# Peptides against a protein of PDB entry 3V4O, part 8

Target 1, 234 residues: chain A of PDB entry 3V4O
Amino acid sequence: DQPLAKDKVALLIGNMNYREHPKLKAPLVDVYELTNLLRQLDFKVVSLLDLTEYEMRNAVDEFLLLLDKGVYGLLYYAGHGYENFGNSFMVPVDAPNPYRSENCLCVQNILKLMQEKETGLNVFLLDMCRKRNDYDDTIPILDALKVTANIVFGYATCQGAEAFEIQHSGLANGIFMKFLKDRLLEDKKITVLLDEVAEDMGKCHLTKGKQALEIRSSLSEKRALTDPIQGTEY

## One batch from the design tools (peptide; aimed at target 1 P27 M128 L206)

Design b1_p10_7_s2 (made by RFdiffusion4, then SolubleMPNN; from b1_p10_7, 5 letters changed)
Fold by OpenDDE base, seed 4:
Structure b1_p10_7_s2 (fold): chain B 234 residues (1-234), chain A 10 residues (1-10)
Amino acid sequence: as target 1 above (234 residues)
Amino acid sequence: MEKLQSFSPE
């Protein structure tokens, strides 16, 4: 009764060197570490840094082309972002100041497109702030999502809150990745895995009361990132 | 030494 993936594909985006916004440091290391881990899990990983809007949209398009029925799709994003009306927006490095939704990529729109691919699992790991962007008054009217019961959101922070990176000796890691990397290889249902990460994060004295992992899932099957790819031998 | 930095654009 082992769940199988037709394939496993991940797109990792880390935006740091923003033109009109504060630069970040953590995405560099976080994308690197996550890339190595996901490759150990036999994910086909595309890792990209410092993407413009054009490049981000192209990367997402290419990512979607790799998705198909039964494929596990994982999107990781580390960078600036915001959340308006429950919609998560990833901010490209060339976004203006202030930015609006038309300058950014809406995660929920990506999810919709992933659903059209009939993926086996859709995982979003969003290491970004979730504060309201008051400069964007757009009320998005999105198409209704399908009921696919294969969606997992790992928000690095809770609604309306900020995500943080920990800087040490010139290096930085996102607080989310700091704890995620220790458990990512565990053979557990992805929601269970993330729940354990949440507990680990909760023990971090630096982010107590400031950042907490939020898991939003509709996952009816015991799917794990460790699930084998169909037709392969291990 | 540990330092927190927000991902906020602010």
Scores: peptide ipSAE 0.293, ipTM 0.847, DockQ to the pose 0.804
OpenDDE base, seeds 1, 2, 3, 5: peptide ipSAE 0.288, 0.288, 0.290, 0.280; ipTM 0.846, 0.847, 0.844, 0.841

Design b1_p10_7_s3 (made by RFdiffusion4, then SolubleMPNN; from b1_p10_7, 6 letters changed)
Fold by OpenDDE base, seed 4:
Structure b1_p10_7_s3 (fold): chain B 234 residues (1-234), chain A 10 residues (1-10)
Amino acid sequence: as target 1 above (234 residues)
Amino acid sequence: MESLQSFSPK
């Protein structure tokens, strides 16, 4: 039994040129590489770089409009971020210093909205740090998520830890993307795929003891990014 | 030569 996607849509955001925070380099290349890979997987991909809060919110809104019942939705983010009380916050390039939750986009809120669209699969690939933001004491009270059993989080790092980019010969790639790109096209359940990426990343001497991929999932079906779109033959 | 940079300020 081959799982099918009604459609496949991805929003890729790479924030690197921050106004009030250290600039990054990897998101540029990482978004580009992931874009090419996802397009090979027949995803409709919107790739955006260096988004302000306003632009990020608009991008997410537009992304949500493309989602519907059975659609595979993938959100990739590379940039600064933090995690408070299990909530992941993506930091726009115009975020103040210090930033707070009101300045950022909460991934779990996006997930809630995706669930309302009755998507077939919700994949979040978050290439950001997960350290607590001490300047944000807000305790978010989020609406309870539905039990949709179609959620996959690929955190580039573990809770309370940092995500890193590798700079080599003027080029920079995120550690996560460095290994993800080698396996992304494999026809495997997305959680299995990510688990293999985790093993590959675990062999990286640079990030040993510093960064480890965390997979958080509730996926009751063998959904893969390679799943064909309904009405098409492959 | 390889180096790491955090995706976090400080």
Scores: peptide ipSAE 0.253, ipTM 0.824, DockQ to the pose 0.775
OpenDDE base, seeds 1, 2, 3, 5: peptide ipSAE 0.123, 0.201, 0.112, 0.218; ipTM 0.719, 0.762, 0.720, 0.767; seed 3 fails the geometry check

Design b1_p10_7_s4 (made by RFdiffusion4, then SolubleMPNN; from b1_p10_7, 6 letters changed)
Fold by OpenDDE base, seed 4:
Structure b1_p10_7_s4 (fold): chain B 234 residues (1-234), chain A 10 residues (1-10)
Amino acid sequence: as target 1 above (234 residues)
Amino acid sequence: MESLQSYSPD
């Protein structure tokens, strides 16, 4: 039994040129590489760089408009971020210093909205730090998520830890993307694929004890990014 | 030569 996607849509955001925070380098390359890979997988990909809060919110809104029942939705983010109380916050390039939750986009809120669209698969690839933001004492009270069993989080790092980019010869790649790109086209359940990426990343001497991929999933079906779109033959 | 850059603002 081959799982099918009604459609496949991805929003890729790479924030690097922050106004009030250290600039990053990897998101540019990582978004580009991931864009090419996802397009090979027949995703409709919107790739955006250096988004302000306003632009990020608009991008997410537009992304949500492309989602519908059975659609595979993938959100990739590379940039500054933090995690408070299990909630992941993506930091726009115009975020103040210090930033707080009201300045950022909460991934779990996006997930809630994706669930309302009855998507077939919700994949979040978060290439950001997961350290607590001590300047944000807000305890978010989020609406309960539905039990949709179609959620996959790929965190570039573990809880409370940092994510890194590797700089070599003037180029930079996120450690997560460095290994993800080698396997992304494989016809495997997305959680299995990510697990293999985790193993590959675990062999990286640079990040040993510093960064480890965390997979958080509730995926009851063998959904893969390679799953064909309904009505198409491959 | 390879080096790491944290995505942390700290």
Scores: peptide ipSAE 0.372, ipTM 0.879, DockQ to the pose 0.790
OpenDDE base, seeds 1, 2, 3, 5: peptide ipSAE 0.342, 0.353, 0.361, 0.342; ipTM 0.864, 0.869, 0.874, 0.866

Design b1_p10_8 (made by RFdiffusion4)
Pose (drawn by RFdiffusion4):
Structure b1_p10_8 (pose): chain A 234 residues (1-234), chain P 10 residues (1-10)
Amino acid sequence: as target 1 above (234 residues)
Amino acid sequence: VPHKGEIFDP
């Protein structure tokens, strides 16, 4: 009755040095921090910075190859992003200005590929803005996803809103990771853990009225990032 | 095009 993971795998990407868009600073320290915390939780973690579109597609293909039945899969992205018609896109460092959906990675397409591997848990932590891209002409009409009841999204901000880091950030984490890092080691269902992070973030004066954590979850089983890996000793 | 934001901390 203890939920188990076949394996625990994560892909972390932090994009900062944009060629044609404002540069960011905090993704480096955000990725460094989450890498350490997830390693403490026995995840196999690939952590990468400043990825072009080509490198981002390759990184996700490698991550998909590590996924199989019953595996917990986690994707964390810190950098520029946008959201059109409910679909979230991650923007690579080589994105032109303006850019469209073909220059970017659609998170929903990645989730579809993960479900095809029959993963036991799918977690997306998207630390990026979620405003519309006016230059993105295109429409989704993506296939409906299977009902796997194991999907959790932890958006650093609400749809149509911005996610933030501290100006001239230096050593400071961005807002989402500032609060996520203090809770991630808790032995609680990931949905509940993210809810506590949402409450902590609500006390932050800098972001009142502009950034709030949004949890979207269909996870029915009580799964946690601290769940033991099957066949190891707990 | 949209981008992630920065916030000033006084």

Design b1_p10_8_s1 (made by RFdiffusion4, then SolubleMPNN; from b1_p10_8, 4 letters changed)
Fold by OpenDDE base, seed 2:
Structure b1_p10_8_s1 (fold): chain B 234 residues (1-234), chain A 10 residues (1-10)
Amino acid sequence: as target 1 above (234 residues)
Amino acid sequence: APHTGEIEEP
């Protein structure tokens, strides 16, 4: 049977104009292109650029209000970030140098809140570095996650590694979006789709040995971004 | 602090 989504909602955040950190270029193009693709998939998309800590927290809160039982939720982030003890932290544009966990948004905390909404699917696409932040010695104690079997993480890079954007004379994609955009509209289970993206990245001489996609999932159903919304003609 | 790197496209 064809899986159905109660609704499909995406929050896309691209941080590039950092105050105290190197500026990025790719998030502008990546957020724009991903927005267009997700809208073709009938997602309700909120796309935001250059968010402060306050604005990011508000955006996440508003995003959570749109989630409910059976809703597909997708969070995309492109910007600076780090990973400590398996926890991913998104860095706002007004973060101090060095930044710490209290200055950032923890992805796993957002996941916990999404689970409480009994969503049909939780997808995280994180185009950020996953290197250890040595300036943050905080050991976060996270609440235990529920067993919902509806979680997919697409990490643009491997644990402990950096993510990259393409340096060109003009605007260009980040490495992850360069490959993701070619497959995003395919009617495939989301983990299968991401696996194919990973293979494409691995075949490219620009990224081989430089950046590799990591997929982490607990998805017991054949859920796709192309799944129709309940009550709509598809 | 860790940050996103750049790759030069040929």
Scores: peptide ipSAE 0.091, ipTM 0.786, DockQ to the pose 0.797
OpenDDE base, seeds 1, 3, 4, 5: peptide ipSAE 0.059, 0.050, 0.077, 0.083; ipTM 0.754, 0.738, 0.775, 0.783

Design b1_p10_8_s2 (made by RFdiffusion4, then SolubleMPNN; from b1_p10_8, 4 letters changed)
Fold by OpenDDE base, seed 5:
Structure b1_p10_8_s2 (fold): chain B 234 residues (1-234), chain A 10 residues (1-10)
Amino acid sequence: as target 1 above (234 residues)
Amino acid sequence: APHTGEIEVP
């Protein structure tokens, strides 16, 4: 049987104009292009740029309100970030220097909340660094996750590594989006699609040995971003 | 603190 989504909702966040950290350029273009692609896939897309901590938390809350049983939820983040003890932290534009976990949004906490909504698919596309933040020794105590077997993480870089954007005279894509955008519309299981993106990154002379996509999933069903929405013509 | 790096492309 063809997998069906009750609905498809995406929250895209691109943080670039940081107050106390190096400014980025790629998130602007990356969010824009991903928005257009996901809309072609009939996602309801909320795209936001340069969010403060307060605004990011509100955006996530509003995103969660759109999730329900069987809904496909996709969270994309492009910006500064770090990973401590297996937990991913998205950095708001007003984060202090140095930032700590209390200044940031924990992705795994968002995942926990998405699981409570009984979503059909949870996709995280995280275009941020995954280096350890030595200025934060906090060990988050997270609630145990449920075994939902519907989780896909696409990390733009491998654990402990940096993510990169292309430095150009003008605006250009980040490395991850450069490859993702070429395949995102393909009717394939999302993990298969991301695996192909990983291979593309590995073959490119610009990224070979510098940045590698990590796919972490427990997706037990063949679900794709192209899956039709229940009740629609397909 | 960790931050996104840049790769120069001609």
Scores: peptide ipSAE 0.094, ipTM 0.778, DockQ to the pose 0.791
OpenDDE base, seeds 1, 2, 3, 4: peptide ipSAE 0.043, 0.044, 0.020, 0.052; ipTM 0.714, 0.713, 0.522, 0.736

## One batch from the design tools (peptide; aimed at target 1 M128 E165)

Design b1_p11_1 (made by RFdiffusion4)
Pose (drawn by RFdiffusion4):
Structure b1_p11_1 (pose): chain A 234 residues (1-234), chain P 11 residues (1-11)
Amino acid sequence: as target 1 above (234 residues)
Amino acid sequence: LELQSRDSQLK
């Protein structure tokens, strides 16, 4: 009755040095922090910075190869992003200005590929803005996803809104990680853990009225990032 | 302290 994971795998990407878009600073320290915390939780973690589109597609293919039945899969992205018609896109460092969906990675397509591997848990922590891209002409018409009841999204901000980091950030985490880092080791269902992070973030004066954590979840089983890996000793 | 958006600021 203790939920178990076949394995725990994570892919972390922090993009900062954009060629044609404002540069960011905090993704480095955000990725460094989450890497450490997830390793404490026995995840196998690949952590990468400043990825071009090509590197991002390769990184996600490698991550998909590590996924199999019953595996917990987690993707964390910190950098520029946008959301059109409910679909979230991650923007690589080589994105032109303006850019369209073909220059970017669609998170929903990644989730579809993860479900094909029959993972036991799918977690997306998207630490990026979610405003429309006016230059993105295209439409989704993506296939409906299977009902796997094991999907959790932890968006650093609401749809049509911005996610933030501290100006001239230096050593400071961005807003989402500032609060996520204090809770991530808790032995609680990931949905509940993210809800506590949403409450902590609500006390932050800098972001009142402009950034709020959004949790979207269909996870029915009580799964946690602290769940033991099957066949190891707990 | 001030905030920096992770918005792409498209042109």

Design b1_p11_1_s1 (made by RFdiffusion4, then SolubleMPNN; from b1_p11_1, 4 letters changed)
Fold by OpenDDE base, seed 3:
Structure b1_p11_1_s1 (fold): chain B 234 residues (1-234), chain A 11 residues (1-11)
Amino acid sequence: as target 1 above (234 residues)
Amino acid sequence: MELQSYDPELK
């Protein structure tokens, strides 16, 4: 009995051209490739690059408006970021150096808002560093999350660790996307799919001991990105 | 191939 999605919506953000931080390269290609893959999976995809804080907040707000009961929501972010006290922060391109939580978008706050929409699935793919930001001493007081058992986090790296991109001629991916793109179209439970990506990444000699995929999930149903949309002829 | 970190290099 395959689960059905009421709809499938994705917001992809790739930040590269930071004003006060090192520029990145891979997010451009990563967002492009992920966009094409998710569209093949019948996701409604909004892909944005180099967003200011204002633009990022607006993009998230618009994304949330597209969510509703039973909708699959996927948020992908590639760029600078940090993690403090288990909270993930995405950094806009106009963030100061150093930045604080007030300059950034908290992923867990977005999750809380997604839960209020009674979504069928919430997937976060975060291709950013997870090192602590010592310049931010804020301890956010977050609203309690609901027990919805429909949450999947794919972290490009381990807690406290860095994420990397490959620098070479031609189109270069971040390490996470390099392996994710090879399996994303597979008809598998999303956690199983990510687990296989983790194994593939683990075989990469370049990142051994430096970067490893972490999956954090509460997913009680066999939900896949390939799940058909309700009311369609899939 | 060479890896480039996503480290923001905070100051």
Scores: peptide ipSAE 0.498, ipTM 0.922, DockQ to the pose 0.857
OpenDDE base, seeds 1, 2, 4, 5: peptide ipSAE 0.496, 0.491, 0.494, 0.476; ipTM 0.922, 0.923, 0.922, 0.919

Design b1_p11_1_s2 (made by RFdiffusion4, then SolubleMPNN; from b1_p11_1, 5 letters changed)
Fold by OpenDDE base, seed 3:
Structure b1_p11_1_s2 (fold): chain B 234 residues (1-234), chain A 11 residues (1-11)
Amino acid sequence: as target 1 above (234 residues)
Amino acid sequence: MGLQSYDPELK
């Protein structure tokens, strides 16, 4: 009855040193902390920082190659981003200002490709703004997703809202990661875990009214990041 | 403690 993962693979991207946009600080620490936590959960983790468009596309391609039937796939992104018509776009460090969809990576397209791999679980943790990009008037027509009921989105902020980092003594952490890291190792269904993170984050007076976690999921099985890998004993 | 937005500040 215990759900099993064929394997567990995570791609973590933190973009900070943008050429044409404000530089960020938190992604460095957030990627590092999440890497350590996911490795404790026996994820195979690829962590990358400051990726150009070309490098990001390559990283996603390589990530997809590691996915297969029953594999748990987790994509974490921290950096600049936007959301147009329900589609999330991750912004490479070499993106122009303003950028358009063709300069960025669409998360929903990645999800489609993950579904084709027949993954056991698809988790997206997006630590980016979700504001509309008015400079991009493209209305993307994405391919229809399959009904796999194994999808979880953790948005660091609400639709149309901004995500923030807390800077203290020169160091910065994202608000999302600040609370996520405290619960990530818990043996709970991932949606339940994120819901608890949302409550913790909601109690933060610093971001109340500014940033709130949004969970969007279609997960019909009790899948957790702590699920053991098939063929392994603990 | 200060908050910094991830806003891309598009031109």
Scores: peptide ipSAE 0.480, ipTM 0.915, DockQ to the pose 0.808
OpenDDE base, seeds 1, 2, 4, 5: peptide ipSAE 0.423, 0.480, 0.475, 0.461; ipTM 0.898, 0.918, 0.914, 0.912

Design b1_p11_1_s3 (made by RFdiffusion4, then SolubleMPNN; from b1_p11_1, 5 letters changed)
Fold by OpenDDE base, seed 2:
Structure b1_p11_1_s3 (fold): chain B 234 residues (1-234), chain A 11 residues (1-11)
Amino acid sequence: as target 1 above (234 residues)
Amino acid sequence: MKLQSYDPELK
């Protein structure tokens, strides 16, 4: 029994040209490569670079409008970020230094809103640091999540750790995307796919002991990014 | 090859 998606929608955000923080390079290439791969998987992909807080919030709002019952939703983010008390925060390019939660977008809040859409699958690929932001002392009170059993988090690094990019001959790729792109088109349950990516990434001598993929999932069905869209023939 | 951290280097 092949799982079906009502539709497949992805929002890809790559922030690199920060005003008050170090510039990054990999998000440009990573977003581009992921865009091409997801389109091969028949995702409707919106790819955006260097978003301000206002633009990021608008992009997320528009993304949510495309979600509905049974729709596969994928959010990819590459850029600066932090994690406080289990909550992941994506940092806009116009964020102050230091920034606080009010300047950033909380991923868990987005997840809640996605759940309200009764999506078929919620995938978050977060290519950012997960270090504690000591300048943000706010403890967010999040609404309780529903038990939807359709959630997959792919963290580019471990809790409290940093994510990295590799620069070679003027080009840059994030460590996460370097290995993800080799397996993304495989017809496998998304958690199995990410587990294989984690093993590949673990063999990289440059990031051993520095960066490791973490998979957090509540996925009760064999959902894959390759799942066909209902009512379509391929 | 050079490894670059995504560390925001907060001030």
Scores: peptide ipSAE 0.485, ipTM 0.922, DockQ to the pose 0.794
OpenDDE base, seeds 1, 3, 4, 5: peptide ipSAE 0.437, 0.453, 0.471, 0.471; ipTM 0.905, 0.910, 0.916, 0.917

Design b1_p11_1_s4 (made by RFdiffusion4, then SolubleMPNN; from b1_p11_1, 5 letters changed)
Fold by OpenDDE base, seed 4:
Structure b1_p11_1_s4 (fold): chain B 234 residues (1-234), chain A 11 residues (1-11)
Amino acid sequence: as target 1 above (234 residues)
Amino acid sequence: MELQSYSPELK
């Protein structure tokens, strides 16, 4: 049977012009292309670039207000990031050097809040590094997550590893988006779709042995980004 | 081609 979404909402954040860190290029085109694709999938998409900590927190708050029971929520982030103790931290453009968890947004905290909304599906696509930040010795105390079986993480790289973009004179996708965009519209369970992206990405000679897609999921239903919105006819 | 890491060098 075809799963249905009450609604589909996505927040896309691309941070490039960091004040105290190296500037990036790919998030611009990555957010743009992903926006167009998700809108073709009837997602309500909010796309934002170069957000400060304050702006990022506000964007997440507004995103959460759009979530409700049965709603599909998708969060995409491209930019600098790190991972400490299994917690993923997105780095705002105004983060200091060095930055700590108090300067960043914790993805797992966002997930907790999404679970409270009783969403139908929670998808996180994190195009950032997952290396340990030695300058941050804080151990975040997070509330235990509920067992909702509707969570999918698509990490652009493996735990403790780096994610990359190709630097040249022109604009180009990050490695993750380069392959994700070719399959995103496929009518497949989201974990199956990401698995295929992982195989495609694994063939990239530039990042072989350096970057590999990691899928972390607890998804008990055959949910796809192509799932129709309840009460609508196409 | 050069690769840019999404993990900056921290001071």
Scores: peptide ipSAE 0.454, ipTM 0.907, DockQ to the pose 0.853
OpenDDE base, seeds 1, 2, 3, 5: peptide ipSAE 0.449, 0.417, 0.424, 0.450; ipTM 0.905, 0.897, 0.897, 0.906

Design b1_p11_2 (made by RFdiffusion4)
Pose (drawn by RFdiffusion4):
Structure b1_p11_2 (pose): chain A 234 residues (1-234), chain P 11 residues (1-11)
Amino acid sequence: as target 1 above (234 residues)
Amino acid sequence: SLELQSRYSEL
């Protein structure tokens, strides 16, 4: 009755040095921090910075190869992003200005590929803005996803809104990771854990009225990032 | 004092 994971795998990407878009600073320290925390939770973690579109597609293919039945899969992205018609896109460092969906990675397409591997848990922590891209002409019409009841999204901000880091950030985490890092080791269902992070973030004066954590979850089973890996000793 | 930086792409 203790939920188990076949394995725990994560892909973390922090993009900062954009060629044609404002540069960011905090993704480095955000990725460094989450890497350490997830390693403490026995995840196998690939952590990468300043990825071009080509490197981002390769990184996600490698991550998909590590996924199999019953595996917990987690993707964390810190950098520029946007959301059109409910679909979230991650923007690589080589994105032109303006850019369209073909220059970016669609998170929903990644989730579809993860479900094909029959993972036991799918977690997306998207630490990026979610405003429309006016230059993105295209339309989704993506296939409906299977009902796997094991998907959790932790968006650093609401749809049509911005996610933030501290100006001239230096050593500071961005807002989402500032609060996520204090809770991630808790032995609680990931949905509940993210809800506590949403409450902590609500006390932050800098972001009142402009950034709030959004949780979207269909996870029915009580799964946690601290769940033991099957066949190891707990 | 502290200020915020957006992760918006400023298209």

Design b1_p11_2_s1 (made by RFdiffusion4, then SolubleMPNN; from b1_p11_2, 6 letters changed)
Fold by OpenDDE base, seed 4:
Structure b1_p11_2_s1 (fold): chain B 234 residues (1-234), chain A 11 residues (1-11)
Amino acid sequence: as target 1 above (234 residues)
Amino acid sequence: MEKLQSYDPEL
């Protein structure tokens, strides 16, 4: 009855110090907070900040090496990003201005590779803008995804919308992480958990009408981040 | 006072 993970692995990327784009502040704290929470959930967590394109691709490659059949994989990204034609692109800190798809990492491509690993669960938490990049008119041709029914996307904002951080007294947190951290440890199906986060986030007067959590999932099993690792006792 | 900062590089 209780779903089990063969292992649980997370890659967290926070990009702030962009060379050709405005600097951000929230990813530093957000990655830190999420790291601590996921480790409490017995995730093996790799947390990285301010990655170049080369470093990001290497990090993803290493992350994929840790994935295998039945493993829970979670990718979190905070930074600049865009969405063209349903494809999410994470922007490395050394991306040019303007950036194009060849300068960025496509999340859906990563998902495709995760599916090849026959993972038990694929979770993407994308804390970035989802506006179209008008400077990138290319339409990427992606390989077809498998029907694995183990995919969850948590977008910090709606399609075509922006993600925000709250700054005060030199400190900053992303709106998404502000509310996610309060519920992340709950023993609930991940989609249910994110739905509750969405409701909490919706009460924020600062981002009402500007930012709202979007959940996109194909998850046929009651899988939670709290699911125990196979062969372990808790 | 709280300030909102967009992740949009155009801002």
Scores: peptide ipSAE 0.404, ipTM 0.871, DockQ to the pose 0.679
OpenDDE base, seeds 1, 2, 3, 5: peptide ipSAE 0.370, 0.400, 0.400, 0.391; ipTM 0.865, 0.882, 0.869, 0.880

Design b1_p11_2_s2 (made by RFdiffusion4, then SolubleMPNN; from b1_p11_2, 7 letters changed)
Fold by OpenDDE base, seed 4:
Structure b1_p11_2_s2 (fold): chain B 234 residues (1-234), chain A 11 residues (1-11)
Amino acid sequence: as target 1 above (234 residues)
Amino acid sequence: MEKLQSYDPQL
């Protein structure tokens, strides 16, 4: 009855100090907070900040090496990003201005590779803008995804919209992480958990009408981040 | 006072 993970692995990337784009502040704290929470959930967590394109691709490759059949994989990204034609692109800190798809990492490509690992659960938490990049006219041709029914996307904002951080007294947190951290440890199906986060986030007067959590999932099992690792006692 | 900062690099 209780779903089990063969293992639980997370890659967290926070990009702030962009070379050719405005600097951000929230990813530092957000990655830190999420790292601590996921470790409490017995995730093996790799947290990285300010990655170049080369470093990001290497990090993803190493992350994929840790994935295998039945493993829970979670990718969190906070930074600049865009969405073209339903494809999400994470922007490395050394991306040119303007950047194009060849300068960025496509999340859906990563998902495809995760599916090849026969993972038990694939979770993407994308804390970035989802506006179209008008400087990128390319339509990427992606490999078809498998029907694995184990995919969850938590977008910090709606399609075509922006993600925000709240700054006060030199400190900053992303709106998404501000509310996610309060519920992340709850023993609930991940889609239910994110739905509750969406409701909490919707009460924020600062981002009302500007930013709202979007959940996109194909998850046929009641899988939670709290699911125990197979062969372990808790 | 709280300030909102967009992640949009165009801003």
Scores: peptide ipSAE 0.399, ipTM 0.869, DockQ to the pose 0.689
OpenDDE base, seeds 1, 2, 3, 5: peptide ipSAE 0.376, 0.379, 0.391, 0.375; ipTM 0.859, 0.859, 0.866, 0.859

